# Ledger of designs, part 252: peptides against a protein of PDB entry 2AUS

Target 1, 323 residues: chain A of PDB entry 2AUS
Amino acid sequence: ADIKREVIVKDDKAETNPKWGFPPDKRPIELHIQYGVINLDKPPGPTSHEVVAWIKRILNLEKAGHGGTLDPKVSGVLPVALERATRVVQALLPAGKEYVALMHLHGDVPEDKIRAVMKEFEGEIIQRPPLRSAVKRRLRTRKVYYIEILEIDGRDVLFRVGVEAGTYIRSLIHHIGLALGVGAHMAELRRTRSGPFKEDETLVTLHDLVDYYHFWKEDGIEEYIRKAIQPMEKAVEHLPKIWIKDSAVAAVAHGANLTVPGIVKLNAGIKKGDLVAIMTLKDELVALGKAMMSTQEMIERSKGIAVDVEKVFMPRDWYPKLW

## One batch from the design tools (peptide; made by RFdiffusion4, then SolubleMPNN)

Design b2_p28_8_s3 (from b2_p28_8, 14 letters changed)
Fold by OpenDDE base, seed 4:
Structure b2_p28_8_s3 (fold): chain B 323 residues (1-323), chain A 28 residues (1-28)
Amino acid sequence: as target 1 above (323 residues)
Amino acid sequence: SREEEVERLLRELLEEERRERERREAEE
């Protein structure tokens, strides 16, 4: 998620009309909510679906969705996309996750052995989906990006772990326990990161949302609710981006595929088949789509479909039809 | 195969996790 992608400029003379669109920082509060994502601190106890239902009730919303299920007992970072932004959660599903976990060992193990064995679990691991998953229980590999031991207190091991999307920390802990020869279970789990969403100043509780909504509706104070809701563009920060001409925006907003002539600038390292965010020159999310070309092909070619547009977010009227 | 060995280990694991869960549910 933190990989700064190089930006390659194809058209250095491309300008954008300041009267068109609604940049993330210039949305009226109602529009900001319609295209918002909450970085929720999910409490332990409720399901992710119950929490989404509560947010809808608190904020008087018709639609919302979450960027990846947390189990009832798991707390922490749950991105909740609102209203017209609801489908942006599709960008967060494949995003890396970070957790802090408390592992309880079923026997005494020397600290040096704990550290050595846990280090061996950095890399590719084999996992099975939990029984509660609607997904067929197939063996799959997942990447563990890093394991950082925070504290060892006898049989209790507190650690930070960065993982590929859909890695099950409970299964990881169980495998670590086996490798240690004593067994282990997950005592506690908190998600500290979901792609671009982390534990920072944007993290808010359900209680905060109640108060901030009240301050807006009863006291006319928009500041708190505005800060509590991130623009939907936050939810695509981890994706490779393609920035398009103003003249291409309305076509893409109508569901047309992005063609090479519409590209102003793009991130390096796009491959065929990658999920990409199509952006305006004002960093507004137009659509998500599948790259039909590499970055290099998008630079070298003068024509062709660059992106197969899968999901449009931008309203059709934010930019004029220039075709 | 390495996959079959991992699958066997994962089965043994799931049976142990089930037995431990059944023990905890019986102690409550």
Scores: peptide ipSAE 0.006, ipTM 0.352, DockQ to the pose 0.017
Fold by OpenDDE base, seed 5:
Structure b2_p28_8_s3 (fold): chain B 323 residues (1-323), chain A 28 residues (1-28)
Amino acid sequence: as target 1 above (323 residues)
Amino acid sequence: SREEEVERLLRELLEEERRERERREAEE
């Protein structure tokens, strides 16, 4: 998520009409909700699916989806995409995650040995999904981006861990315990990050949502519910972006593939097969798609399909048809 | 019903979160 991507300008003369579209920070409250994502602090106890069902009831919504399952006992960052933004969770599922975990050791181990062994688990690890997982049990590699030990108290080790999507922290702790020679189990787990969503001022509880919705509907105060919901564009901040001409927006919004002439600017380092976000010049999300060219090919070529459009988010009428 | 059970769990969670918030606000 934290990869700074260079922006390459292909057309420096491209302008955008201020009358077209709805920029993320300028949506009426009803439209903001329709294209919103909540950075939810999931409580321990309920399933991620139950929490999504509750949010739908609280906010009177037809559709919602979450950015990656948390186990019932696991708390913390659960992005919940609302209504027309529901499918943006596709961008969040493959995103990196951060957790704070409490590991309990089954024997006494010197602190220096704990630190040394845990450092060896940074990088690529081999994991097997737990029996309770709906995911097919197979050996697979996963990346551990970092391990930061926060506290060691005898047999209790509190640590922060950044991981590739679908890394099982319970399995990681089990393997650390085996490497230490004493065994270990996961006592507690909290998710502190899911891609661009983290523990910050945007993190809200279910209680906050109840109160904020009440303030809006009964008292006419929209400020709280507006702040509690992030624009769907937040959910794609970690993706490489392609910004397109106003004349290309309506075609992409109708499900047409993005062609090279429609590109105004793009991030460096796009590879063929990457998931990319197609944006307007006002930073509105038009669609998600698969890159059919590299960044370099999109610069050098005058024609061809740049992005195979998979998921359209923008309504067809926000921009005029200019074809 | 499973829906009534979910609503009960939601109420319990909202009450717990409220109590934790009130406790934090009293400690600040």
Scores: peptide ipSAE 0.018, ipTM 0.481, DockQ to the pose 0.037
Fold by OpenDDE base, seed 2:
Structure b2_p28_8_s3 (fold): chain B 323 residues (1-323), chain A 28 residues (1-28)
Amino acid sequence: as target 1 above (323 residues)
Amino acid sequence: SREEEVERLLRELLEEERRERERREAEE
């Protein structure tokens, strides 16, 4: 998520009409909620599905979805996409995750050995999904991006770990314990990051949501609930982006594929097959789609399908039909 | 306290969701 992508400008003269669309920061509160994502601090105990159901009840919503399951006992960052933004979770599912884990060793191991062995688990690891996982129990590789040991207290090892989506920290700890020769188990786990969502000022509890909704509905105070809900565009910050002309927005919002002439600017490093976010010049999410061209091809070509549009988010009426 | 009331509400919601889950699992 923190990878700053270069922006290549294809059309430096392209302007946007300020009267069209609803930029993330200018949405009325009801519309902001309809296109919102909550950076929820999931409590330990409930399932991610139970928590989503609670959010729907608290906020009087018809639909919501989460950006990646946390086990019942696991707390921390659970992005919950609301209403019309619900489908944005597809951008979050493949996103990297960070956790803080407490590993308990089943025997005494010298600190130097703990540090050395844990460092060997940085990189590609082989995992088996847990028995209770809905994921078919196939051997799979996963990336551990980093392991940062925070504290070692005898047999207790507190560490931060950045991992590829679907990495099972419990299995990682089990394998570390085996490599140490004494065995280990996961004592505690908290998710501290899910793609662009992290522990920051945007992290809110279920209690906060109850309070903030009350302040809005009973006291007319929108500020708290507005701050508690992120625009759906937050959920795609980690994706490569393509910014399009105002004249192309309505077509894409109707489900038309993005063609090369519609591109104003784009991120460097897009490859064919990448998931990309199609944005307006006001940084509004229009759609998610599959890149049919590389960045270089999108620059060099004058025509052709640049993005196969898979999921439209923007309403059809935010921009005028110019076809 | 407001915290206790919210905790109660969350518990009630938990129980309802549990019942709904148990109902769905019984229908499957």
Scores: peptide ipSAE 0.023, ipTM 0.491, DockQ to the pose 0.660
Fold by OpenDDE base, seed 3:
Structure b2_p28_8_s3 (fold): chain B 323 residues (1-323), chain A 28 residues (1-28)
Amino acid sequence: as target 1 above (323 residues)
Amino acid sequence: SREEEVERLLRELLEEERRERERREAEE
């Protein structure tokens, strides 16, 4: 999420009509909810599915989805996308995660040895499949971006860990325990980050949502519920972006692929096959799609399909049809 | 090597948790 991507301008004369669309900061409360994502502090105990069901009940919603399962016992950052934004959770699947974990060792190990061994688990973890499965499991490398030991109390090791999506902390702890020679298990786990969502002022509980919804519906105070819900554009902050002309927005909103002439500016480092966010010049999310060209190809070419549009979020009527 | 074996086991466990997560995400 913290990767600053260079922005390359392809058309420096492109302007946007201020009367078209609904920028994230200018959505009426009902529309804000329809295109919202909650940075939920999931309590320990319930499943992620149960928590999503409760949010739908609390906020009187038809649809919601979460940005990556947390085990029942795991607490912390669970992005919950609402209504029209529900499908934006797919952008969070490839996003890095951070956890705070409590590892319990099954034997006594000197602190210096704990620190040394845990440091060896930073970097690329080469995943080899078990010998017993005749399936050529492709070697999948997963990255541990960092391990920060917070506290060591005898056999209990509290640590922060940043991981690539689909890295298992339970498994990491099991292997650390094996490397230490005593064995270990995961005692506690909290997710502290899911891509652009982290423990910050936007993190809210289920109780907060109950109270904030009540303040809106019974007292007419929308401020709290508005602050408790992030715009769906937050859920794509970590993705490479392509900004398009106003004249291209309605076509993409109708499910047309993005062609090269529609591009105003784009992030550097897009590769063919990358998930990209298609944005308006007002930073509204139009669609998610698969890059069919690199950044360089999108700059150099005058025509062709730049993005295969997979999921449209923007309503068809926010921008006029100009084709 | 011992490093290759630990690396192998880490990969397996990381892929099992991914499948379990993906399964739970699909059920949700």
Scores: peptide ipSAE 0.008, ipTM 0.354, DockQ to the pose 0.019; fails the geometry check

Design b2_p28_8_s4 (from b2_p28_8, 11 letters changed)
Fold by OpenDDE base, seed 3:
Structure b2_p28_8_s4 (fold): chain B 323 residues (1-323), chain A 28 residues (1-28)
Amino acid sequence: as target 1 above (323 residues)
Amino acid sequence: DREKRVEELLEELRREEEEERLERELEE
């Protein structure tokens, strides 16, 4: 999420009609909810599925989905995409995660040794899937982006860890314990980040959602529920983006692949095969798709399929058909 | 091919999270 991507402008004269679409900041409350993502503080105890079911009940929704399961005992950042935004959670799957973990050591270790050994786990680690997984016990590599020790109290080590998606924090703690020579287990875990979603002013509890929904439905105050729900575009902030002409929007919204002439601007560093977000010039999410070209190919070529469109989010009627 | 990869990645992540759950239940 923190990767600043350069924006390359291909057409500097492209304008957008202010009458078309619904920019994230200009959606009526009902439409905002239909295209929303909640940055939920999942409580410990319930499953991620139970929490999603509760949100659907609280907000009277037909559909919702979460951006990556948290175990029942794990608390913290659970992005919950609502209604028409439900499928945006696929953008959060490959996103890096951050956790705060409490590791309990099975023996006494000098603090200096703890710090030195934990620093060695920054970078690529080899993980084995747990024995109970029916998955072939293939060794996999995962990247630990950083480890920050927050507190050491005897045998209890509180630390922040940034990891590649699918890094087992429990397995990491087990390996740290082995490297320390005393063994260790994970006592507590909280997810503090899932891609663009983090612990900030947008983080809300289930109780907040109950109260904010009540304020809207009973008191006519929409401000709280509006702030509690992020636009679906938040869930794609970490992806490389391609911005398209108004004339291309309706075609893509109908499921047509994005062709090179439709591109106005794009992020640098797109590779063939990358997941990309197709955006309007008003920063509305049109679709997610697979890049069929690199950034350089999209600049140099005059024609061809730039993006294989996989998931359309924008309604077909927000922009006129100009073909 | 890509829906299959996202589904595979979803299945991998679900497996990964279920695996973390199962490991937690083993250390308790």
Scores: peptide ipSAE 0.013, ipTM 0.387, DockQ to the pose 0.029; fails the geometry check
Fold by OpenDDE base, seed 2:
Structure b2_p28_8_s4 (fold): chain B 323 residues (1-323), chain A 28 residues (1-28)
Amino acid sequence: as target 1 above (323 residues)
Amino acid sequence: DREKRVEELLEELRREEEEERLERELEE
């Protein structure tokens, strides 16, 4: 999510009409909610599904979905996409995750050995999903991007870990314990990041949502609920982006594939097959799709399908039909 | 009235959370 991608401008003269669309910062509160994502601090205890059900009740919503399951006992960052934004979670599922974990060792190990062994777990690891996982229990490789030891107190090791999506921290801790020769278990786990969502001022509790919804509905104060809900565009910040002409927006919003002439600017480093976000020049999410060309091909070619549009988010009427 | 209603909703949420937690602990 922190990867600053270079922006390559293909058409520097392209302008956008300020009357068209609804930029993320200019949505009426009802529309903001319809295209919202909550950075929820999931409490320990409930399932991610239960928490989503409660959010729907609290906010009087028909539909919501979460950006990646947290186990019942795990707290922290759970992105919850609302209403029309519900399917944006598909961008978050493959996103990297960060956790703070407390590992309890089953024996005494010198601190230097703990540090050395944990450093060896940075990189590729082989995992088997736990029995309770809906994921087929096949051996798979996962990436550990980093391990940062925060504290060592005897047998208790507090650490931050950045991992590829679907890495099981419990399994990681088990393997670390085996490598240390004493065994270990996960005592506590908190997710501190899910792609672009992290522990910051946007993190809210279920309690906050109850309060903020009440302030809006009973007192007419929308400020709190507005701040508690992020625009759906936040859920795609970690993706490579393609910005399109106003004249192409309505076609893409109707489910047409993006063709090369519609591109105004794009991120560097797009490869064929990448998930990309199609954006307006006002940074509105139009659609998610699969890149059919590299960045270089999208620059060099004058025609062809640049993106196979998989999921449209933007309403069909935000931009005029120019065909 | 407002604070009371928020508290009531929070208590309902807590009760639901606790019941669902207990049900899950029985399934482990």
Scores: peptide ipSAE 0.009, ipTM 0.420, DockQ to the pose 0.387; fails the geometry check
Fold by OpenDDE base, seed 4:
Structure b2_p28_8_s4 (fold): chain B 323 residues (1-323), chain A 28 residues (1-28)
Amino acid sequence: as target 1 above (323 residues)
Amino acid sequence: DREKRVEELLEELRREEEEERLERELEE
């Protein structure tokens, strides 16, 4: 997620009309909410679905969705996409996750052995989804990006772990326990990151949302609720981006595929089949789609379908039809 | 060696899940 993607400029003379669209920083509060994502600190106890239902009640919303289930007992970073942004969660589902976990060992193990064995779990691991998962219980490979041991207190091991989407930390801890020869279980779990969403100044509680909504509706103070809601563009920061001409925006907003002539700039390292974000020159999310060309092909070719548009977010009227 | 060790760990996990299920069915 933290890979700074190089930006390749294809058309250095492309300008954008400041009167068209609504840049993330210039949305009226109602429109900001319609295209918003909350970086929620999910409390332990409720399901992710219950929390989404509560947010809908608190903020008087018709629709919302979460960027990846947290178990009832698990706290921390739960991105909640609002209203017209609800489907942006599809960009967050495949995103890497970070957790802080407390593992309890069922026997005494020397610290050096704990450290050595946990280091062996960095890389590719085989996992089986838990019974409570709606996903078919098929064996699957997942990547553990890193394990950082924070503290060892006898049988209690506190660690940070970065993982591929859909890695089960409970199963990881179980496998570590088996590899240590004593067994282990997950005592506590907190999600500290979900793609671009992390524990930072944007992290808010359900209580904060109640207060901030009250300040807006009763006191006319929009500042707090505005800060508590991130623009939907935040939810695609980890994706490779393609920036398009103003003349191409309305076509893509109508569901037309992006063609090569519409590209102004793009990230390096796009491959065929990658999920990409189509952006305006004002960094507004137009659509998500599947890359039909590599970055190199999009540079070298003069024509062809660059992106198969799968999901439009931008309203059709933000940019004029110039065709 | 690594694949075999993972298969062994998965068989142990299945046994433990089945034992935990049997224990819960005995407590309910």
Scores: peptide ipSAE 0.006, ipTM 0.400, DockQ to the pose 0.017
Fold by OpenDDE base, seed 1:
Structure b2_p28_8_s4 (fold): chain B 323 residues (1-323), chain A 28 residues (1-28)
Amino acid sequence: as target 1 above (323 residues)
Amino acid sequence: DREKRVEELLEELRREEEEERLERELEE
């Protein structure tokens, strides 16, 4: 999520009509909710599915979805996409995650040895998915981006860990315990980050949501519920972006593939097959799609399909048909 | 008073979701 992407401008004369669309910061409260994502602090106890169902009831919503399952006992950052934004969760599933974990060792190990062995688990690790996972139980590699030991108290090791999507922290702790020679288990786990969503001022509880919704509906105060819901565009901040002409927006919103002439600017480093966000010049999310060209090909070519459009978010009427 | 009402509502929502889950498990 912290990857600064260079922006390459293809058409420096492209302008946008301020009367078209609804920029994320200018949506009426009802429209903001329809295109919203909650950075939820999931409590320990309920499933991620139960929590999504509760949010739907609290906020009187027809649809919602979460940006990656947390086990019942695991707390912390659970992005919940609302209504018309529900499908944006596909951008969050492949995103990196951060956790704070408490590892309990099954024997006494010197602190220097704990620190040395845990540092060896930074980088590529081999994992086997647990039995309960729908993922094929094949050995696979996963990246551990960093391990930061926060505290060591005898047999209890509190640490922060940044990982590739689908890294199992329980399995990591088990392997660390084996490498230490004493064994270990995961005592506690909290997710502190899911892609662009982290523990910050946007993190809200279920209790906060109940209160903020009541302030809006009973007292007419929309400020709290507005701040508690992030625009769906937040959920794609970590993706490579392609910004398109106003004349291309309506076609993409109707499900047409993005062609090269529609591109105004784009991020560097897009590869064929990457998930990309198609944006307006007002930073509105139009669609998600699969890149059919690299960044370099999108610059050099005058024609062709740049993005295979998979999921449209923008309504068809926000921009006029200019064809 | 408000915190208590929020807790009561969350407990009600929890109970209803557990009941709906049990009903689905009885239908499966």
Scores: peptide ipSAE 0.009, ipTM 0.442, DockQ to the pose 0.735

